Peptides against a protein of PDB entry 4GXB. Designs and how they scored, part 207

Target 1, 277 residues: chain A of PDB entry 4GXB
Amino acid sequence: VPTEEVSLEVLLSNGQKVLVNVLTSDQTEDVLEAVAAKLDLPDDLIGYFSLFLVREKEDGAFSFVRKLQEFELPYVSVTSLRSQEYKIVLRKSYWDSAYDDDVMENRVGLNLLYAQTVSDIERGWILVTKEQHRQLKSLQEKVSKKEFLRLAQTLRHYGYLRFDACVADFPEKDCPVVVSAGNSELSLQLRLPGQQLREGSFRVTRMRCWRVTSSVPLPSGSTSSPGRGRGEVRLELAFEYLMSKDRLQWVTITSPQAIMMSICLQSMVDELMVKKS

## One batch from the design tools (peptide; made by RFdiffusion4, then SolubleMPNN)

Design b2_p29_1_s1 (from b2_p29_1, 13 letters changed)
Fold by OpenDDE base, seed 5:
Structure b2_p29_1_s1 (fold): chain B 277 residues (1-277), chain A 29 residues (1-29)
Amino acid sequence: as target 1 above (277 residues)
Amino acid sequence: PELFVVEEVTLLYEDGEIVGYEVKRYPAP
């Protein structure tokens, strides 16, 4: 692609559009810096955010595809997909809420975290009770962003990334689940007919390994899983987990977001190692 | 169906704590 100046749209979590003028040859960090400059985010806070490739659903929700890598050219990465559904999103890229303190000290950082958190709550990524919802709405009405975030930090799945509904082989084969990544774990939520919501928590510190696999289903007369066409590549994330002392078990998640799940796991491990060093 | 490994991550432990990991990536078929 020839080097040209282009206008690139980057979205915030709430769907707000940030237009930046960049070169087609600008790498991920260059684009991130341009976005930061446009937002007036200071340089020392840039490292707390990353650019993600997402697919925008009809309802405006984002399905995270992957984190843009350092060597990538964001303009090329998004435009090469030849679909308007794909967007670039700016989001915080750390897991420990303690890092919020650094970001919240700056007005722009505070606004970004606030917008992201509001969106995550509205989308059901962060779980809230009726009373908590009332309190949050009150704080929103007062535009008390710091207090809003402090309350949000106490909520279940704060800071988690929620994936689209998918299938796992745990606790039973072909269980419909909603997977969320955060706090150094994968949370698998399922609701079986006539049963209460169940959650399986899988801490990364108890994983031996994981892998992403791809397969092409054989043409069968059976109805494919909802949303998958016949012959579509099936991605899976499988991790070997220490269920109990000296008992390892494989858990497999079938999801088109398997790659993104792996990225999240790696990112969580990276952060754990940094915190312990 | 033929299964292809796209990525494999192995965690490295010392004294029960993660000290690193190895990533092996394979070209997609």
Scores: peptide ipSAE 0.605, ipTM 0.930, DockQ to the pose 0.751
Fold by OpenDDE base, seed 2:
Structure b2_p29_1_s1 (fold): chain B 277 residues (1-277), chain A 29 residues (1-29)
Amino acid sequence: as target 1 above (277 residues)
Amino acid sequence: PELFVVEEVTLLYEDGEIVGYEVKRYPAP
């Protein structure tokens, strides 16, 4: 791709558009810096955020595809897909809410976290009770961003990334689940027939390994999951988990976002190692 | 179905703590 100056649209979690002028040859960090500059985000806070490739769904929700790599060219990455559904999103890239304290000290950082959190709540990524929802709305009406975030930090799945509904083989084969990554775990929420909502928490610290696999389903009449065309590539994330003492078990998640799940796991591990160093 | 491993991550533990990980990536066929 020839080096040219282009206008690149980067979205915040709430869909706010940030237009930046960049070169087609600008790498991820260059684009991130441009976005930060446009937002007046201090340089010291840039590292708390990352650029993600997402697919915008019809309802406006974002399906995270992957984190943009350091040497990747964001403009090329998004435009090469030749679909307007694909967007670049700025989002915080850490997991421990303790880092919010650093970001919240700055007005712009505070606004970014606030916008993201509001969006995550609205999208159901963060789980709230009726009372909590009332409290959050009250704080939102008062534009008490810090207080809003402090309350939000106590909520279930705060800081989690929620994936699109998918399928897992745990606890049973072909279980419909909603996977969320956060707090050094994968949370699998499932509702089995006649049962209440259940959550399986899989801590990364109890994983031995994981893998992403790709397969093409054979045209067998029984494996046609509704909505997947015959011959579509099936991505899976399989992780080996320590269920109990000396008992390892594989858990497999079938999801187009398997790669993103792996990225999240790696990112969580990275952060854990940083905190322990 | 033909299964292809795209990526494999193995965590490295010392004394029950994660000390690193290894990543193996394979080109998609």
Scores: peptide ipSAE 0.608, ipTM 0.931, DockQ to the pose 0.753
Fold by OpenDDE base, seed 1:
Structure b2_p29_1_s1 (fold): chain B 277 residues (1-277), chain A 29 residues (1-29)
Amino acid sequence: as target 1 above (277 residues)
Amino acid sequence: PELFVVEEVTLLYEDGEIVGYEVKRYPAP
């Protein structure tokens, strides 16, 4: 692609558009810096955020595809997909809520965290009780962003990334689940007809390994899941988990977001190692 | 159907703590 100046749209979690003028040859960090400059985010806070490739769903929600890597050219990465559904999103990229303290000290950082958190609650990524919801709404009406975040930090799945509904072989084969990544774990939520919500928590510190696999379903007369075209690639994330002492078991998640799940796991491991070093 | 491994990550442990990991990536089919 020839080097030229272009206008690139980057979205915040709440859908706010940030337009930046960049070169087509600018790498991920260059674009991130341009976005930060546009938002007036200090340089020392840039590292707390990343650019993500997402697919915008019909309802306006984002399905995270992957984190943009350092060597990538964001303009090329998004435009090469030749679909307007794909967007670049700015989001915080750390897991430990303790890092919020650093970001919240700055007005722009505070606003970014607030907007993201509001969006995550509205989308149901953060789980709230009725009473908690009332308290959050009250704080939102008062525009008390710091207090809002402090309350939000105590909520279930704060800081988690929620994936699209998918299928797992846990606790049994072909279980419909909602997977969320955060707090150094994968949370698998299952609701079967007539049953209460069940959650399986898989801490990364008890994983031996994981793998992402791809397969092409054979044209079998079996009804492919609605929306899957004949010959679509099936992605799976399989991880080997220490269920008990000296007992390893494989858990497999079938999801188009298997790659993103792997990225999240690696990112959580990276953060754990940094904190312990 | 033929299953292809795209990525494999192996965690490295010392004394029950993660000390690193190895990543093997394979070309997408």
Scores: peptide ipSAE 0.606, ipTM 0.931, DockQ to the pose 0.745
Fold by OpenDDE base, seed 3:
Structure b2_p29_1_s1 (fold): chain B 277 residues (1-277), chain A 29 residues (1-29)
Amino acid sequence: as target 1 above (277 residues)
Amino acid sequence: PELFVVEEVTLLYEDGEIVGYEVKRYPAP
């Protein structure tokens, strides 16, 4: 692609549009810096955020496809898909809520975290009770952003990335699950008819390895991942997990977002290593 | 169905702690 100056749209979690003028040849970091400059985010906070490729669903929800890598050209990456459903989203890229303290000290950082958190609550990514929801709404009405975030930090699945409903072989074959990544784990939530919500927590520190696989099921073959037709590419994330002492077991998640799940796992591992260094 | 490995990540442990990981990526067929 020839180097040209273009206008690129980057969305915040709440759908706010940030338009930046960049070169088609600008890499991910260049675009991120441009977005930061547009928002007046200081340079020392840029590293707390990343650009993600997402698919905007009809209901306005974002399905995360992948994190844009440093070598990518965001303009090309999004434009090459030739669909208006695909967007670039700015989101925080760390997992430990302790890092919120650094970001919240800056007005722009605070606003970004606030907008993201509000969106995550509205979309049901963060789990809230009725009473907690009331408290959050009250704080939102008062525009008490810091207090809002402090309360939100105590909530279940704060800071998690929620994936679209998919299928896993845990605890049984072909179980419908909602997977969320955060707090150095994959959370698999299962609700079977007439049963209480069950959650399987898989800490990355108990994983030996994981893999992303692709397959093309036969038209008459077994069930594909939800939302995918027969004969379409099926992606799976399989991880080998230490269930108990000296007992490793494979858990497989069938999801179009398997790549994103792997990215999240790697990111969580990276953060753990940084904190321990 | 024919299964292809796209990516494999192996965690490296020392004394029960993660010290790194290896990533093998395969081109999509």
Scores: peptide ipSAE 0.607, ipTM 0.929, DockQ to the pose 0.754

Design b2_p29_1_s2 (from b2_p29_1, 13 letters changed)
Fold by OpenDDE base, seed 2:
Structure b2_p29_1_s2 (fold): chain B 277 residues (1-277), chain A 29 residues (1-29)
Amino acid sequence: as target 1 above (277 residues)
Amino acid sequence: PPLHLVRLTTLLYENGEIVGYVVEEFPAP
């Protein structure tokens, strides 16, 4: 692609649009810096955020596709998909809520975390009780962003990334699940027929390994369910988990977001290693 | 056979703590 100056739209978690003038040849970090500059985010806080490729759903929800890598050209990455449903989103890229303290010290950082958290609650990514919701609304009405975040930090799945409904082979084959990544774990929420909502927590510290598999289904001559196009790439994330002492078991998640899930796992591992170092 | 691309990340543990990882990419049969 010829190097040209272009206007690139980057969305915040709440859908706020940030327009930045960048070169088509600008790499992810360059674009991130441009976004930071546009928002007046200090340079020392840039590292707490990343750019993500997402697919915007009809309801305005974001389906995270992947984190943009350092070598990528965000403008090219998003435009090459030739669909307006794909967007670039700025989101915090750390897992430990302790890092919120660093970000919250800055007005812009605080605003970003607040906007993200509000959005995550509205989207149901963060789970709230009725009472908690009332408290959050009260704080939102008062525009007490710090207090809002402090309360939010105590909520279930705070800081988690929620994925689209998908299928896992745990606890049973072809089990519909909602996967969330956060706090160094994958949370699998499932509702089996006639059963209460169950959550499986899979801590990365108990994973031996994980793999992402990309496969093209062979056109089986039989009744292709009308909705899966004959050529859709099947993505799976499988991880080997220590279920009990000396008992490893594979868990496989079939999801178009398998890559994103693996990125989350890697990111969690990276953060854990940094904290221990 | 369907073309399978596998990216495998193996965690390295010492004394119960993650100390590193290895990433491997290979075609699966």
Scores: peptide ipSAE 0.526, ipTM 0.901, DockQ to the pose 0.600; fails the geometry check
Fold by OpenDDE base, seed 5:
Structure b2_p29_1_s2 (fold): chain B 277 residues (1-277), chain A 29 residues (1-29)
Amino acid sequence: as target 1 above (277 residues)
Amino acid sequence: PPLHLVRLTTLLYENGEIVGYVVEEFPAP
């Protein structure tokens, strides 16, 4: 691709558009720096954010596809998909809420965290009670961003990334689940027939390993799930988990977001290693 | 045979703490 100056749209979590002028040859970090400059985000805070490839749903919700890698060319990565549904999103890329303290000291950082948090609540990624929702709305009306974030930090699944509904083999085969990643865990929410909502928490510190498997389904004459066309790659994330003392069990999640889930696991592990260092 | 690609990440533990990891890619049989 010839090097040309282009206008690239990067979205914030709330769907706010940030237009940046970049080169088609600019790598992920270059684009991130351009976005930071456009937002007037200080250089020392850039590392707390990343660019993600997402698919925008009809309702405006984002389905995270993957984190853009350092060697990627964001303009090429998004345009090569030949679909307007794919967007680049700026989001915080750390898991420990303690890092919010560093980011929220800056006005721009505060605004970014606020916008992300509001969006995550609105999308149901962060779980809130009725009373908590009332309190959050009150703070939002007062435009008390710091107080809003402080309250939000106490909420269930604050800082988590929620995935689209998928299927797992735990606790039963072909169990519909909603997976969320955050706080060094995968949370699997499930509702079995006739049962209350259950959440399985799988801490990364109890995982021995995980694998992402890409497979092409053999043309079995039976129409598999209505949404998967013939020849679509099936993605699975499987992890071996220490269920109890000396008892390892594999858990397999079948999801088109298996890659993104694995990226989250890796990122959480990386952060844990940094903290222990 | 169906083409299966597997990317395996194995965590390394010392004294119950993660100290590293190994990433391997395999053609699945």
Scores: peptide ipSAE 0.525, ipTM 0.901, DockQ to the pose 0.575
Fold by OpenDDE base, seed 3:
Structure b2_p29_1_s2 (fold): chain B 277 residues (1-277), chain A 29 residues (1-29)
Amino acid sequence: as target 1 above (277 residues)
Amino acid sequence: PPLHLVRLTTLLYENGEIVGYVVEEFPAP
């Protein structure tokens, strides 16, 4: 691709547009630095954020596709998809809420976390009770961003990434689930007919391994799932989990976001290793 | 045969703590 100066749109979690002038040859870090500069985010806070490729749904919600890798060219990565539904989003890229303290010390960092958190609550990624919602709204009306975040940090699934509804083989085969990644775990939420919401928590520290499998359906194969067009790539994330002492069990999630889930797992592991170091 | 690509990440543990990982990619048979 010839090196040219281009305008690239990067979205915040709330849909705010950040326009940056970059080269088509600029790698992910270069673009991230350009976004940081545009936002007046200090250099020492850049590492707390990453660029993600997302698909914007009709309702404006973001379906996370993957984290942009260091070697990627964000402009090429997004434009090559030839669909306006794909966007680049800036989001925090750490899991431990303790790192919020570092980011919140800066006005821009605080604003970014606040905007992300508000969006995550509005999208139902962070789970709130009615009373908690009232408290959050009150703080939002007062524009007390720090207090808002402190309250939000105590909420269920704060800092989690929520995926689109998908299917898992746990607790039963072909079980519809909503997967969320955060706090060094995968949370599998399911609601069976007539039953209360159930959650399976799978801590990464009890995983032996995980695998992402990509399969192309054979043209002659009757796709039993009505929603998958003939010829669509099937993605699965499977992890081997220590259920009890000396008992390993595979759990398989079938989702077009399997790659993103695996990226989350890797990122969680990386963060855990850094903390031990 | 359906082309299956598998990317396997295996965690390495010492004394119950993650100390590393190995990533392997296999063409599924």
Scores: peptide ipSAE 0.524, ipTM 0.900, DockQ to the pose 0.586
Fold by OpenDDE base, seed 4:
Structure b2_p29_1_s2 (fold): chain B 277 residues (1-277), chain A 29 residues (1-29)
Amino acid sequence: as target 1 above (277 residues)
Amino acid sequence: PPLHLVRLTTLLYENGEIVGYVVEEFPAP
């Protein structure tokens, strides 16, 4: 793509549009800086956010595809997909809520966290009780963003990224699950027929390894899973987990978002290593 | 045979703490 000035749309978690003028050759950091400048986010807070490639679903929800890497050209990355469903989203890129304190000290940072958190609650990514919801709504009505966030920080799956429904082989083969990544874990939520909602928590600190596998299914006539066209790439994330003392077990998640899940795992590991330094 | 690409991340532990990782990419049969 020739280098030219273009208008690039970057969305916040709530769908708010931020238009920035960038070069087609601008890398991820350049675009991020442009977005920060447009929002009046200070330079020292830029590192707490990242740009993500997402697919916007019909209901307006975002399916996270991947984090844009430093070497990428966001304009090219999004436009090359030749679909208007793909968007670039700005979101916080850390997991430990302690870092919220740094971001919340700035008005713009506070607003970004607030908007993201509101959106995450509305999307059901953050789990709330009826009473908690009432309290949150009250704080939202008062526009008490700091208090809202402080309460939200105590909620289940605060700071988690929720993925689209997928399939895992845990606790049983071909179990439909909803995976969420956050707090240095993968949370697998499932509801088996006739059973209550169950959650499996898989802490990254108990993982030995993980792998992403990309495969093209052979056109075998029989396994027409009704929704996957012949020739669609199948992605799987498998991780080896310490279930108990001296007992490792593989857990495999089949999901189009397997890459994004692995990015989350890597990011959580990176953050853990930084904290221990 | 379907070409499988595998990206494996192995965590490195010292004293029960993650101290690093190794990433390997390889074709799987």
Scores: peptide ipSAE 0.525, ipTM 0.900, DockQ to the pose 0.585

Design b2_p29_1_s3 (from b2_p29_1, 12 letters changed)
Fold by OpenDDE base, seed 5:
Structure b2_p29_1_s3 (fold): chain B 277 residues (1-277), chain A 29 residues (1-29)
Amino acid sequence: as target 1 above (277 residues)
Amino acid sequence: PELHLVEEVTMLFENGEIVGYEVKRYPAP
């Protein structure tokens, strides 16, 4: 692609548009710096955020596809898909809420975390009770962003990334589940007919390995899995998990977001290693 | 159906504690 000046749209978690002037040849970090400059985010806080490729759903929700890598050209990465559904989103890229303290010391950082958190709550990524929701709304009305975040940090699945509904072979074959990644784990939420919500927690530290695989299903007259077209590539994330002492079991998640799940797992391990050093 | 490996991540442990991981990526089919 020839080097040209272009206007690139980057979205915040709440859908707010940030337009930046960049070169088509600018790499991920260059674009991230341009976004930071546009937002007046200090240089020392840039590292707490990343650019993600997402697919915007009809309702405006985001389905995360992958994190943009350092060598990528964001303009090319998004435009090459030839669909307006794909967007670039700025989001925090750490898991430990302790890092929020560094980010929220700055006005812009605080605003970014606030906007992301509000969006995550509205989208049901963060789980709240009725009472908690009331408290959050009160703080939101007062525009007390710091207090809002402090309360949010105590909520279930704060800091988690929620994936689209998919299928797993745990606890039973072909179970519909909602997977969330955060706090060094994958959370698999399952609601079977007539049963209460069940959650399986899989800590990354108990995973021996994981794999992302792809397959092309044979043309069958049967209705494909919900959300999958005929002939669509089937992605799976399979991880070998230490269920108990000396007992390993494979768990397989069938999801178009299998790659993103793997990225999250790697990212969580990376952060754990940093914290231990 | 033929299963293709896209990525394999192996966790590294020492004395039961995680110390890192190795990533092997394969070309897309």
Scores: peptide ipSAE 0.541, ipTM 0.912, DockQ to the pose 0.746
Fold by OpenDDE base, seed 1:
Structure b2_p29_1_s3 (fold): chain B 277 residues (1-277), chain A 29 residues (1-29)
Amino acid sequence: as target 1 above (277 residues)
Amino acid sequence: PELHLVEEVTMLFENGEIVGYEVKRYPAP
């Protein structure tokens, strides 16, 4: 692609649009810096955020596809998909809530975290009780962003990334689950008819390995799930987990977001290594 | 259906503690 100046749209978690003028040849970091400059985010806080490729769903929610890599050209990456459903989103890219303290010290950082957290709560990514919801609404009405975040940090699945509903073979074959990544784990939530919500927590430190596989379903006369065209690639994330002493078990998640799940796992391990160094 | 490996990540442990991981990536089919 020839080098040209273009206007690129980057979205915040709440759907706010940030327009930046960049070159088509600008790499991910260049675009991120441009976004930071547009927002007046200090340079020392840029590293706490990343650009993500997402697919905007019909309801306006974001399905995370992957994190943009350093060598990528964000403009090319998003436009090459030839669909307006694909967007670039700015989001915090760390897992430990302790890093919020650094980001919250800056007005712009605080606003970004606040907007993201509000959005995550509204989308049901963060689990909230009725009483907690009342408290959060009160703080939101007062526009007490710091207090709002402090309360939010105590909530279940704060800092988690929630994936689209998918299927796993845990606890049994063909279980509909909602997967969330955060706090160095994958959380698999299952709700069967007439049953209470069940959650399986899989700590990354107990995973021996994982793999992403792709397959093309054979044209079997079985009605493919609504929306899967003939020949659609099926992605799976399978991880080998230490269930107990000397007992390894494979868990397989069938999801179009398998790649993103793997990215999250790697990112969690990276952060753990940084903390240990 | 034939399964194609896209990537494989192997965790590295020392004395029961995680010390890193290795990634093998394969071309998309």
Scores: peptide ipSAE 0.551, ipTM 0.915, DockQ to the pose 0.757
Fold by OpenDDE base, seed 3:
Structure b2_p29_1_s3 (fold): chain B 277 residues (1-277), chain A 29 residues (1-29)
Amino acid sequence: as target 1 above (277 residues)
Amino acid sequence: PELHLVEEVTMLFENGEIVGYEVKRYPAP
């Protein structure tokens, strides 16, 4: 692609549009810096955020496809898909809420975290009780961003990335689940008819390995992942998990977001390594 | 269906503690 000046749209979690002028040859970090500059985010806070490729659903929800890698050209990555449903989103890229303290000391950082958190609550990524919801709404009406975040940090699945409904072979075959990544784990939420909500928590530190696989089912074959037609590529994330002492078990998630799940797991491990250093 | 490995991540442990991981990526089929 020839080097040209282009206008690139980057969305915040709340759908706010940030337009930046970049070169088609600008890599992910270059674009991220441009977005930061546009938002007046300090350079020392840029590392707390990343650019993600997402698919915007008809209802406005974002389905995360993957994190843009350092070698990628964001303009090319998004435009090559030739679909307006694909967007680039700026989101915080750390997992430990302790890092919020660093980010929220800056006005722009605070606003970004606030906007993301509001969106995550509205989209049901963060789980809230009725009373908590009332408290959050009150704080939102008062525009008490710091207090809002402090309350939100205590909520279930704060900081988690929620994936689209998919299928897992845990606790049994072909279980419909909602997977969320956060707090160094994959959370698999299952609600079977007539049963209470069940959650399987899989800590990344107890994973021995994981794999992303792809397959193309035969048209007459078994059903593909939810949302995919027969004959379409099916992605799976399988991880070997230490269930108990000397007991390893494979868990397989069938999801078109398997790559993103793997990215999340790697990112969680990276952060754990940083904290240990 | 033919299953293709896209990525394999192996966790590295020392004395029961995680110390890193190795990633093996395969070209898209």
Scores: peptide ipSAE 0.551, ipTM 0.913, DockQ to the pose 0.755
Fold by OpenDDE base, seed 4:
Structure b2_p29_1_s3 (fold): chain B 277 residues (1-277), chain A 29 residues (1-29)
Amino acid sequence: as target 1 above (277 residues)
Amino acid sequence: PELHLVEEVTMLFENGEIVGYEVKRYPAP
């Protein structure tokens, strides 16, 4: 692609549009810096955020495709898909809520975390009780962003990234699950007919390895999964997990977001390494 | 079905503690 100046739209988690003028040849960091400058986010906080490629659903929700890598050209990455449903989103890129303290010290950082958290709650990524919801709404009405975040930090799945509903082979084959990544784990939420919500928590520190695989189902008289057409590429994330002492078990998640899940796992491990250093 | 490995991540441990990981990536089909 020839180098030229272009207008690039970057969205916040709440759908707010940030328009930046960049070069088509600008790499991810260049674009991130441009976004930061537009928002007046200080340089020392840029590292707490990343750009993500997402697919915007009909309802406006974001399906995270992947994190944009450093070598990528965001303009090219998004436009090459030739679909308006693909967007670039700015989101915090750390998992430990302790880092919120650093970001919250800055007004812009605070605003970004607040907007993201509000959105995550509204989208059901963060789980709240009725009482917690009431408290959050009260704080939101007061626009008490710091207090809002402090309360939110105590909530279940705060800081988690929620994936689209998918299928796993845990606890049983072909279980419909909602996977969320956060707090150095994958959370698999399952609601079977007539049963209460169950959650399986898989800590990354107990994962021996994981794999992302792609497959093309053979034409058969039946679809392999509801909603999937014949010949559609199926992505899977499989991880080998230490269930108990000396007992490893494979868990497989079938999801178009398998790559993103792997990215999250890697990112969580990276952060753990940083904290231990 | 045709199965293709996209990536494999192997956790690295020392003395039972995680110390990193290795990634092997393969071309998409």
Scores: peptide ipSAE 0.553, ipTM 0.915, DockQ to the pose 0.741

